# Peptides against a protein of PDB entry 2Q3Z: the designs that were tried, part 203

Target 1, 272 residues: chain A of PDB entry 2Q3Z
Amino acid sequence: YVLTQQGFIYQGSAKFIKNIPWNFGQFEDGILDICLILLDVNPKFLKNAGRDCSRRSSPVYVGRVVSGMVNCNDDQGVLLGRWDNNYGDGVSPMSWIGSVDILRRWKNHGCQRVKYGQCWVFAAVACTVLRCLGIPTRVVTNYNSAHDQNSNLLIEYFRNEFGEIQGDKSEMIWNFHCWVESWMTRPDLQPGYEGWQALDPTPQEKSEGTYCCGPVPVRAIKEGDLSTKYDAPFVFAEVNADVVDWIQQDDGSVHKSINRSLIVGLKISTKS
Target 2, 254 residues: chain A of PDB entry 2Q3Z as posed
Amino acid sequence: YVLTQQGFIYQGSAKFIKNIPWNFGQFQDGILDICLILLDVNPKFLKNAGRDCSRRSSPVYVGRVGSGMVNCNDDQGVLLGRWDNNYGDGVSPMSWIGSVDILRRWKNHGCQRVKYGQCWVFAAVACTVLRCLGIPTRVVTNYNSAHDSNLLIEYFRNSEMIWNFHCWVESWMTRPDLQPGYEGWQALDPTPQEKSEGTYCCGPVPVRAIKEGDLSTKYDAPFVFAEVNADVVDWIQKSINRSLIVGLKISTKS

## One batch from the design tools (peptide; made by RFdiffusion4, then SolubleMPNN)

Design b2_p30_1_s2 (from b2_p30_1, 17 letters changed)
Fold by OpenDDE base, seed 2:
Structure b2_p30_1_s2 (fold): chain B 272 residues (1-272), chain A 30 residues (1-30)
Amino acid sequence: as target 1 above (272 residues)
Amino acid sequence: DLKKLEEKLKKAEQNKSWMPKSNPTENDGP
C-alpha cells in the first residue's frame, strides 16, 4: 500500500467492471513538499498553526484534514468536482492518469483548485497524499453506491400510483463510487476499531461544517455501529442503504414499499 | 406526515445544486 506507486482504479458498474491504470507517484520528486503545503494551507493550520502541527502525529487527524483538502470545497483544496460533462475550461476527469500532475498543477498555480475531478480522482489524490504522509492507504470502489443526503440510511424515491418517479431524484445510487481506506489505530475509540478506516474526499456531505468524510472503522460499518466517529451513518448508507419507494395514491395516501430490486453496495478493495 | 415529506423534498431540492449528476442507473424498470 505505501510502497506501490502504480495501480488500478476500478470503475464501471457491478455488471461491467472496468479499471484504469493510475500513477499514485507518492515518492516522485516534490510530492512530499506538496503534501506538506496541503497541510499548511488547511483551515485548521490557518486558524491555529501550533495546534494543527501538534496533531499531525495523529493519522486520524491527518486523514480527516486530507479528506477535506483534496476537494476545494470550503478551502484552498486541490480539486474542483464536476459531473455535467462541461470540462472545456479545464481538464476532463476522465483524462487524468495519475495524482502527480494534479498535485503539481495545484502547487504551481498558487494552490488554486484544479479543474476537474470526480470520485476516483479525489480518491486517488487522497491515496497519494496519505501514502506520502506514511499512512497505508488503498483506493476502494463501491458499486451501486448510495448517496444519503438526509442521514436516514434510505434512498427514497417518490412515485405516483403508476410507479413513475415524481420530481428530480435528490438521493441517488451511483453506478460506482470511489473512496480510500487507510490503516491506523483508533485511540479515540473503543478497542478493536484499529485497522482499515474509510475516508471519502469526494464532496458529498458536510461533516462538522466541512466537505470531508471519516475516518470511520470499516469494522464499525460492517458491524452496524453507527455511533463511531466519523460519519458512520453516511458511509454505512453508501454500502447498505435500503431503497424505499413512496407511492402516492389518488386519495393522497402514501404507501411505503421496500425496493428489493435495487441492491446497494458491492465494495471492491484494491490490492495495489 | 405529508408536510414532513414536503419539507424533506424541499431540503433535497435545495441541496441538488452541487450533487454530482452521476446518471442514476436508468433501471427505473417497473
Scores: peptide ipSAE 0.024, ipTM 0.515, DockQ to the pose 0.081
Fold by OpenDDE base, seed 3:
Structure b2_p30_1_s2 (fold): chain B 272 residues (1-272), chain A 30 residues (1-30)
Amino acid sequence: as target 1 above (272 residues)
Amino acid sequence: DLKKLEEKLKKAEQNKSWMPKSNPTENDGP
């Protein structure tokens, strides 16, 4: 996991799995220095350098900082997300072949946000940074990945009497989503939650006021322990949300139906 | 209540503007 500089990122759909080659480049010249700069420009360091530095021995703390700093939301982070196919003022997310060029561009432009990223780009850059910092990390792809905005573990569609979806609610399930899993101890939790921890650097929901996600034990998600910090309900919903249709009838009544045809979650971990 | 459903819809629509459009998998029809 830490030693492999080249790998594959899984994309596409559950029925049509694709992959792209990716250079993580965690041992390339100057990349470690860029990762240290990323830590030194984080909001917690800028607020209190001594306190931030004293906590950098914790992979839990560092993982959460990196999750926030890989996106440029709320801070001087690395990547600006964009999904509208309008990339003319930057680089298309599909054009990136590795993390090294992204990190070098970020540093060389005075820690200005790099245009543009999507989930696999965020995940891949986070994977590089965490590996540079000595945290064993892998990219994960989840097919039919749910985005629960209401923390209710449900993907809710509204339908008219004809079964047609009302509004753009089709956007709540990703064909695929990428995040990272990092290996760490969890001394801040009950025994047995050591091991792989999910971290999501794609800006989706705010956690404690910042666009970051995790670390949350993969075991807690598997066992349904939604009380486990950080962001267990959100990460659980990505892989296990139920799909609900709200069907309006002609009389103005609303019927709730469970959509059993839409299966959320098919997680593939990259073996590097 | 229809009104609570409409408010829930409106909140869900406000949150959509930044979500990446995953191409909806063409559900093959029935």
Scores: peptide ipSAE 0.024, ipTM 0.511, DockQ to the pose 0.089; fails the geometry check
Fold by OpenDDE base, seed 5:
Structure b2_p30_1_s2 (fold): chain B 272 residues (1-272), chain A 30 residues (1-30)
Amino acid sequence: as target 1 above (272 residues)
Amino acid sequence: DLKKLEEKLKKAEQNKSWMPKSNPTENDGP
C-alpha cells in the first residue's frame, strides 16, 4: 500500500469491469516536495501555520486536508473536475496515466488547478499524496455508486405519468465511482474503529463548508453507524442508498415506487 | 396501469442507458 508505485484502477460497470494501469509514483523525484507544498497552501495553514503544522502528526487531520486539496474547489487545490466531455482547453480525464505528471503540472504552474479530473483521477492523486506522506492508502471503486444530495439516504427520481424523469437529475447513480481508503487509528472515536477509513477527494458535497469527505471508518459504514465522523451518512448512501421513483398521475396523485432493479453499491478494493 | 408503468421502468433501468457515466467513453457495452 505505501511501497507500490504502479497499480490498476477499476472502472467500467458492475457487468463489465475494466481496469487501467496507473503510475502512482509516490517515490519519484520531487513528489514529496510537491506533497509538502500541497499542505503549505491549504486554507488551514494560511489561516494559522503553527496550528496546522502541529496537527500534521494526525493521519485523520492530514487525510481530511488532502481530501479537500486534491480538488480545486474552495482552495488552491490540484484538479478541476469536468464531466461534460468538453476538454479542449485542457487534458481529458481519460488521458492521464499517472499522478506524477498531474502533481508536477500543478506545482510548475504556481499551484494553479490542473484541467481536468474525474473520480478515478481525484482518487489516484489522493492515493499518491497520502502514500507519499506515509499513510497506507488504496484506491476503491464502487459500481452503481449513489450521490445523495439531500442526505435522506435515498436516490429519488420524479417521473410523469409516462415514466419520464422530470426536472434536473440532482441525485444520480454513477456507473462507477472511485475514492480512497487509508489505514489509520481513530483516537477521536470509540475503540474498534481503527483500520481502513474512507476518504473522497471528488467534489460532490460540502463537509463543514469545504468540498471534502471523510475520514470515516469502513467498519462504521458496514455496521450502519451513521453518527460516526466524518460524513458517514453520505458515504453510507454511496454504497447502500435505496432508489425511489415518485410517479405523478394525471389526477395529481403521486405514487411512491421502490426501484428494486437498481442495486446500489458493489465495492472493489485494489489488493496491493 | 401503474403495474405496466413499473414494468416499463424496470426494463428501462435494466438497460442503464440513462445512468451517469464517470468515464465519458460511451462504449462500456459490448
Scores: peptide ipSAE 0.042, ipTM 0.610, DockQ to the pose 0.105; fails the geometry check
Fold by OpenDDE base, seed 1:
Structure b2_p30_1_s2 (fold): chain B 272 residues (1-272), chain A 30 residues (1-30)
Amino acid sequence: as target 1 above (272 residues)
Amino acid sequence: DLKKLEEKLKKAEQNKSWMPKSNPTENDGP
């Protein structure tokens, strides 16, 4: 994992898996220096440099910082997300072929946000940064990935009598979502939660007031231990949320239906 | 009626080609 500079990122849908080649480039010239700059511009460093630096020996701490700093939400992070297909004032997320150009652009423009990213771009940049920092990391793709906004482990749709969705879809299911898994010990948890930890750098939800996610033990998600820090309910929902349709009837009654047609979660971990 | 609606919903969701638009809902608060 740490040594792999070239890889593939899985995309598409559960029925039609695609991949793209990606240059992680964690050993390319100046990339480590850019990763150190990323740490030195993080809100925790700016608030208390000595405390931040003292905690950089912890992959748990560093992973959480990187998940927040790969997005530009709430900080001087690397990437601005955009999904509306209007990329005329930047670079289309689909045009990126590696993390190196993104990181170089960010640094060369005075740590200004790079336009634009989507989930796989966020994940790939996070993977590069974490690998540079000596943390074994891989990109993960989850097909039919849920975004639970209210932490109820449900994706809720309000529907009229015709089955048309009413109101804004706050909660949604992605055809795919990408995040990273990093290998680390979890001395801050009970024994047995060492190993792969999920980290999500895509700015989906705030964790402790910052758009970041994880690290959470992949084991905890598999075992349904939602009490496990960080962000276990959110990451659990990404892979296991139930879809609920709230169907309004003509009499004004609302019926709850479990939508068993939408199977959330098909996780593929890259071995590359 | 509900069962027919559930079947329609099931078919509709199966046919949704979601583009990979991970739109975080920016709660742009006012």
Scores: peptide ipSAE 0.024, ipTM 0.546, DockQ to the pose 0.082; fails the geometry check

Design b2_p30_1_s3 (from b2_p30_1, 16 letters changed)
Fold by OpenDDE base, seed 5:
Structure b2_p30_1_s3 (fold): chain B 272 residues (1-272), chain A 30 residues (1-30)
Amino acid sequence: as target 1 above (272 residues)
Amino acid sequence: SLLEKLKKELQAKINESWMPKSNPTENDGP
């Protein structure tokens, strides 16, 4: 994991798995220095440098900082997300071949956000940064991933009496989603939650006021322990949300039409 | 360099690979 500079990111659908080659490049010249700059521009460092530096020995703390700093939401982070196919003022997320060019562009432009990223780009950059910092990390792809905005473990679709979906589709099912898993001990939790921890750098929901996610034990997600910090309900929903179709009538009454438990969760890890 | 060769081969493989976007799937109900 830590030693592999080149790898594959899995994409596509559960029925049609694709891979793309990716240069993580965690040992390329100047990449470690860029990762240290990323830590030195984080909001916690700017607020209290001594406290931030004293906590950099904790992979739990560093993982949470990196998940927030890989996106540019709320901070001087690396990547701006965009999904509307309008990439003319930047680089298309689909054109990136590795993390090195992204990180170099970010640094060379005075830590200005790089345009643009999507889930696998965020995950791949996070993987590079975490590996540079000595944290064993892999990219994970999950097919049919849910984005739960309401933290209710449901993806809710509202339809009118004609079956047309109404409202902003705030809650979405992705054909695939990518995040990272990092190997660490969890001295801040009960025994048995050491090992792989999920971290999601894609800006989806705020955790403690910042667009970040995790670390949460993969074991806690598998066992349904939603009380486990950080962000267990959100990560659980990404892999195991129920889809609920609601019909809203003209009288304002809402009726549940179909409960489709989407079998979410063909999880593929990058094999090193 | 070996790295430049690997980057070029990687770029060629990426250019040949159709990368599916993470698109929100509209659950087109029946």
Scores: peptide ipSAE 0.020, ipTM 0.386, DockQ to the pose 0.025; fails the geometry check
Fold by OpenDDE base, seed 2:
Structure b2_p30_1_s3 (fold): chain B 272 residues (1-272), chain A 30 residues (1-30)
Amino acid sequence: as target 1 above (272 residues)
Amino acid sequence: SLLEKLKKELQAKINESWMPKSNPTENDGP
């Protein structure tokens, strides 16, 4: 994982898996310097440089910083997310073929946000940065990935009597979502939570006031230990959320129906 | 059934694009 510079990112749908080649390029010239700049412009460094630097030996700390700094939400982070197909003032997320150009653009423009990213771009850049910092990391694709906005582990749809979705689709299921898993010890947790930790750099929900996610032990998610820091309920929902249909009747009554046929989560870890 | 219709519609929406379609952050802050 640390040594692999080229790989594939899985995309598409559970029924139609696609992949794209990606250059992670963590050993290319200047990439380490850019990763160090990323750490030096993070909000925690700006608040207290000595404290931030003293914690950079912790992959848990660094992973969480990188998760926040790969997106430009709340900080001088690398990428601006956009999903509306209006990319004329930047680069389409679909046009990227590697992390190196993104990171170089970010640095060369004075740490100005790069336009634009989506989940796999965020994940791939995070993977590059974490690998560059010596943290074994892989990109993960999850098909039918739930975005739980209210931390109830449910994707809720309101429907009329005809089954038509009413209101905004705030909660949703992505056809696919990408994040990273990083290998680290978890001395901040009970024994047995070492190993792969999920980190999500796509700005979806705030964790402790910042658009970041994780690290959370993949084991904790698998075992349903939602008390485990960081962001276990959110990551659990991405892979395990139940879909609930709230069916509104003409009399104003609401019927709850659990949609058990919608399988949330089909996780594929990259081999490279 | 209504549930089956809903399931099919949701699956169809998931299948409409190989790209994520939603903006998880509505805050297009200026």
Scores: peptide ipSAE 0.024, ipTM 0.557, DockQ to the pose 0.089; fails the geometry check
Fold by OpenDDE base, seed 4:
Structure b2_p30_1_s3 (fold): chain B 272 residues (1-272), chain A 30 residues (1-30)
Amino acid sequence: as target 1 above (272 residues)
Amino acid sequence: SLLEKLKKELQAKINESWMPKSNPTENDGP
């Protein structure tokens, strides 16, 4: 995991799996220095450098910092997300072939946000940074990935009598979503939660006031232990949320229907 | 049923898309 500089990122849909080649490049010249700069510009360092530095021996702490700093939300982070197909003032997310150019652009422009990223770009850059810092990390793709905004483990659609979705599609199902899993011990948890930890650098929801997610034990998600820090309900919903249709009738009655045709979650981890 | 048709159409749209179509963050101001 740490030694692999070239890899593939899975994309597409559950029925039509695609992949792209990606250069992680964690051993290329200057990349480690850029990763150290990323740590030195994080909000926790700027607030209290001594406290931040004292915690950098913890992969749990570093993983959470990197999850927040790969996106530019709330900080001087690396990437600005964009999904509206308007990329004329930057680089299309689909044009990137590796993490190295992104990180070099960020550093060379005074830690200004790089335009633009989407989930696989965020995940790939996070994977590079974590590997540079000695944390075994892999990119993960989840097909039919749910985004739960209200932490109820449901993706809720409001529909009129004609079945048309009403209101803003705040909650959604991605055709695919990418994040990372990192190998670490969890001395901050009960025994048995060592191993792969999910981290999501794509800005989706705030965790403790910052756009970051994890680390959460993959085991906790598998076993349904939603009490486990960090962000277990959110990550659980990404892979297990139920889809509910709220159908409003003309008489004002609302009917709840479980949408069994929308299966959330088909996770593919990159093989070593 | 109409509901079944809509479920199939939604699933088809998910399956045909090779990229996420919507921004998950509310804060992408213009």
Scores: peptide ipSAE 0.024, ipTM 0.573, DockQ to the pose 0.091
Fold by OpenDDE base, seed 3:
Structure b2_p30_1_s3 (fold): chain B 272 residues (1-272), chain A 30 residues (1-30)
Amino acid sequence: as target 1 above (272 residues)
Amino acid sequence: SLLEKLKKELQAKINESWMPKSNPTENDGP
């Protein structure tokens, strides 16, 4: 994990798994210095440098800072997300082949947001930064990944009498989503939650007022412990949400149907 | 919100991409 500079990121769909080669490059020249700059421009450091620095010995704290700083939401973070195929004023997310060029561009342009990223780019950059900081990290791909916005563990669709989806879908299922898992102790939790922790740097939902996610024990997600810090309900929903169709009938009645054809969650962890 | 709009546009484009349409509605044809 920490020693592997090159790897693969899984993409595509559950039925048609694809991968791309990726250079994480955590040992390339100047990358460590850029990772330290990333820590030194974070909102917590700018507010109180001494307090932030005193907490950098905690991989829990650092992991949460990195998940927030890899995206440029709310701060001077690395990447601007864009999904509308209008990449003419930047670099297409599909064209990146490694984290090193992204991090160098960010630093060389005065810590200005790099255009553009999507989930695997966010995850890959976070993986590079965390590895560079000595935290064992891997990229994870989840197929049929749910995005729950209301924390009810459901993906809800409203349908008319003809089965057509009505209204603006607030909630969605990604064909795939990428995040990272980092190995750390959890002295802030009960014993047994040490090990792999999920962190998501893609700006999806706010956690404690910032676009960040985790760390949450992979064990807690597996066991359904939704009380576990941080963001356990959100990460649980990504891999276990039920899909519900609300079907409106001609009489104005609404019928709730569980859509069992839509299986949420197929997680693949990288071995590199 | 802008974020919600971007998410919708993303899902639509991911569904339109050469990746198999994750459109849950297309596979329930009789």
Scores: peptide ipSAE 0.024, ipTM 0.574, DockQ to the pose 0.107; fails the geometry check

Design b2_p30_1_s4 (from b2_p30_1, 15 letters changed)
Fold by OpenDDE base, seed 5:
Structure b2_p30_1_s4 (fold): chain B 272 residues (1-272), chain A 30 residues (1-30)
Amino acid sequence: as target 1 above (272 residues)
Amino acid sequence: EKEELEKKKKLAEINEPWMPKSNPTETDGP
């Protein structure tokens, strides 16, 4: 995991799995220096450098900082997300072939946000940075990935009597979503939560006021322990949310139906 | 209000049809 500079990222759909080659390039010249700059421009360092530096020995702390700093939503982070197919003032997310060019562009432009990223680009850059910092990390793809926006562990669709979806789809299921898993001990939790920890750098929801996610033990998600920090309910919903249809009838009555045809979650991790 | 508008804009950008969204599975007809 730390030593692999080239790999694949899984994309597509559960029915049509695709992959792209990706250069993580964590050992290329100057990349470690860029990762250190990323730490030195984070909001916690700017607030109290001595306190931030004293915490950099914790992979839990560093992982959470990197999750926030790979996106630019609240800070001088690396990537701006865009999904509207209008990339004329930047680089299309689909055009990237590695993390190295992205990180070099970010640094060379005075830590200005790079245009543009989507989930796999965020995940791949986070994977590079975490590997540079000595944290064993892999990219994970989840097919039929739920985005729960109201923290109820459900994906809810409102339908009319004809079954047509009404209003804006606030909640959605992605054909795929990418994040990272990092190997670390969790001395801040009960025993047995060491191992793979999920971290999501894609700016989906705020955690403690910042667009970041995790680290959360993969074991806690698997066992349904939603009390574990950080962001266990959100990550649990990505892989286990139930889909609910709210059907409104002409009489104004609303019926709840569980949509059993929409199965959330098929997680694939690359074995290095 | 501004944070809610920015969240709504970001959510709208995330909700655009060109995103890798799973379309609801077409019910295979009988």
Scores: peptide ipSAE 0.022, ipTM 0.557, DockQ to the pose 0.114; fails the geometry check
Fold by OpenDDE base, seed 4:
Structure b2_p30_1_s4 (fold): chain B 272 residues (1-272), chain A 30 residues (1-30)
Amino acid sequence: as target 1 above (272 residues)
Amino acid sequence: EKEELEKKKKLAEINEPWMPKSNPTETDGP
């Protein structure tokens, strides 16, 4: 996991799995220095350098910082997300073939956000940074990945009498979503939650006021323990949310229907 | 039949192979 510089990222859909080659490049010249700069420009360091530095021995702390700093939301982070297919003022997310060019661009432009990323780009850059910092990390792809916005573990669709989805579709299911899993001990939790921890650097929801997610034990998600930090309900919903259709009838009545045909979550972990 | 057709339409919308659908973050204001 730490030593592999080249790999594949899974994309597409559950029915049509695709992959792209990716150069993580965690051992290329200057990449470690860029990862250290990323730590030194994080909001926690700027607020209290001594406290931040004292906590860098914790992979839990570092993982959470990296999750927040790979996106540029609320900080001087690496990547700006964009998904409207208008990439003319930057680089299309589809054009990236590795993390090294992204990190070098970020540093060389005075830690200005790189345009543009999407989930696999965020995940891949996070994977590079975490590996560079000695944290065993892999990219994960989840097909039919849910984005729960209200922490109710449901993806709710409002429908008219004709079954047409009404509203802005704020809650959605992605054809695929990518995040990372990092191997670490969890001395901050009850025994048995050591091992793979999910971290999501794609800016989706705020955790403790910052666009970051995790670390959360993959075991806790699998066992349905939503009480464990960090962000267990959100990550659980990504892989296990139930889909609910609220169907409005002509008489104004609303019927709740569980959509059993939309199976959320098919997780594929990269094997080294 | 209607429910299956709606399920198929939803699955087709989710599984559109050409666009990784993303949630715009609230910060994607113009």
Scores: peptide ipSAE 0.023, ipTM 0.523, DockQ to the pose 0.080; fails the geometry check
Fold by OpenDDE base, seed 1:
Structure b2_p30_1_s4 (fold): chain B 272 residues (1-272), chain A 30 residues (1-30)
Amino acid sequence: as target 1 above (272 residues)
Amino acid sequence: EKEELEKKKKLAEINEPWMPKSNPTETDGP
């Protein structure tokens, strides 16, 4: 993990798995320095540098900082997300072939947000940064990945009697989503939650007021322990949410239907 | 097959909201 500079990121759909080659480039010249800059521009450092620096020995702390700083939401983070296919004022998320160019662009433009990223770009950059910082990290792809906005572990759709979705689809299922898993101890949790921790740098939901996610033990997600910090309900929902259709009839009655056709979650961890 | 196609359609419909994920796989459909 830490030593692998080139790898593959899985994309596509559960039925049509694709991969792209990716240069993580964590050992390329100047990349470590850029990762240190990323730490030094984080809101926690700006608020209290001494406290932030004292906590950088904790991969839990660093992982959470990196998760927040890979996106430019709420801070001077690396990437601006965009999904509307309008990339003319930047670089299409699909055009990136590695983290190195992204990180160099960010630094060289005075830590201005790089346009644009999507989930695999966020994950790949986070993977590079975490590896640079000595944290064993891998990119993970989850097919049929849910985005639960209200932490009820459900993806809820309101439908009319014809099955047409009514209102804005606030909650959604991604065809695939990428995040990272980092290997670390969890001295802040009960014994047995050491190992792989999920971190999601894609700005989806706020955690403690910042667009960041994790670290959460992969074990806790697997066992359904939603009490574990950080963001266990959200990450659990990404991989295990139930889809509920609320069917409104003409009489104003609303029927709850479990949509068993929409199976959330098929996780693939990169071995490279 | 039919259920799987319907599942795919529903997933596509679900992914149609205001943040359409770049589906790097569906561009290569026939």
Scores: peptide ipSAE 0.021, ipTM 0.504, DockQ to the pose 0.089; fails the geometry check
Fold by OpenDDE base, seed 3:
Structure b2_p30_1_s4 (fold): chain B 272 residues (1-272), chain A 30 residues (1-30)
Amino acid sequence: as target 1 above (272 residues)
Amino acid sequence: EKEELEKKKKLAEINEPWMPKSNPTETDGP
């Protein structure tokens, strides 16, 4: 994991799995220095440098900082997300072939946000940074990944009697979503939650006021321990949300149906 | 085949992004 500079990122859909080659480049010249700059421009460092530096020995703390700093939503972070296919004022997320160019662009432009990223770009950059910092990390792809916006562990659709979706599709199922898993101890939790921790650098929901996610033990997600910090309900929903159809009938009655045709979550981890 | 096609249609209808994800599958036209 830490030593692999070249890899693949899984994309596409559950039925049509694709992959792209990716240069993580964590050992390329100047990349470690850029990762240190990323730490030194984080809001916690700017607020209290001594406190931030004293906590950098914790992979839990560093992982959470990196999750927030790979996106630019609340800070001087690396990437601006965009999904509307309008990339004319930047670089298409599809054009990136590695983390190195992104990180170099960010630094060389005075830590200005790089345009643009999507989930696999965020995940890949986070993977590079975490590996540079000595944290074993892999990119994970989840097919049929749910984005729960209201923390109810459901993806809810309102449908008319004909099965047509009514109202705003606020909640989404991604064909795929990428995040990272990092290996670390969890001294801040009960025993047994050491190992792989999910971290999501894609700006989806705020955690403690910042667009960041995790670390959360992969074990906690697997066992359904939603009380486990950080962001267990959100990450659980990504991989296990139930899809619910609220079907309005002609008589005005509403029927709740579990949509079993939409299976959320097919996780593929990159092998080292 | 028909059930798979209907599941694929329903998945496509759900995945018709109100936020257009670059669905890399949109370029797989016939």
Scores: peptide ipSAE 0.022, ipTM 0.502, DockQ to the pose 0.067; fails the geometry check

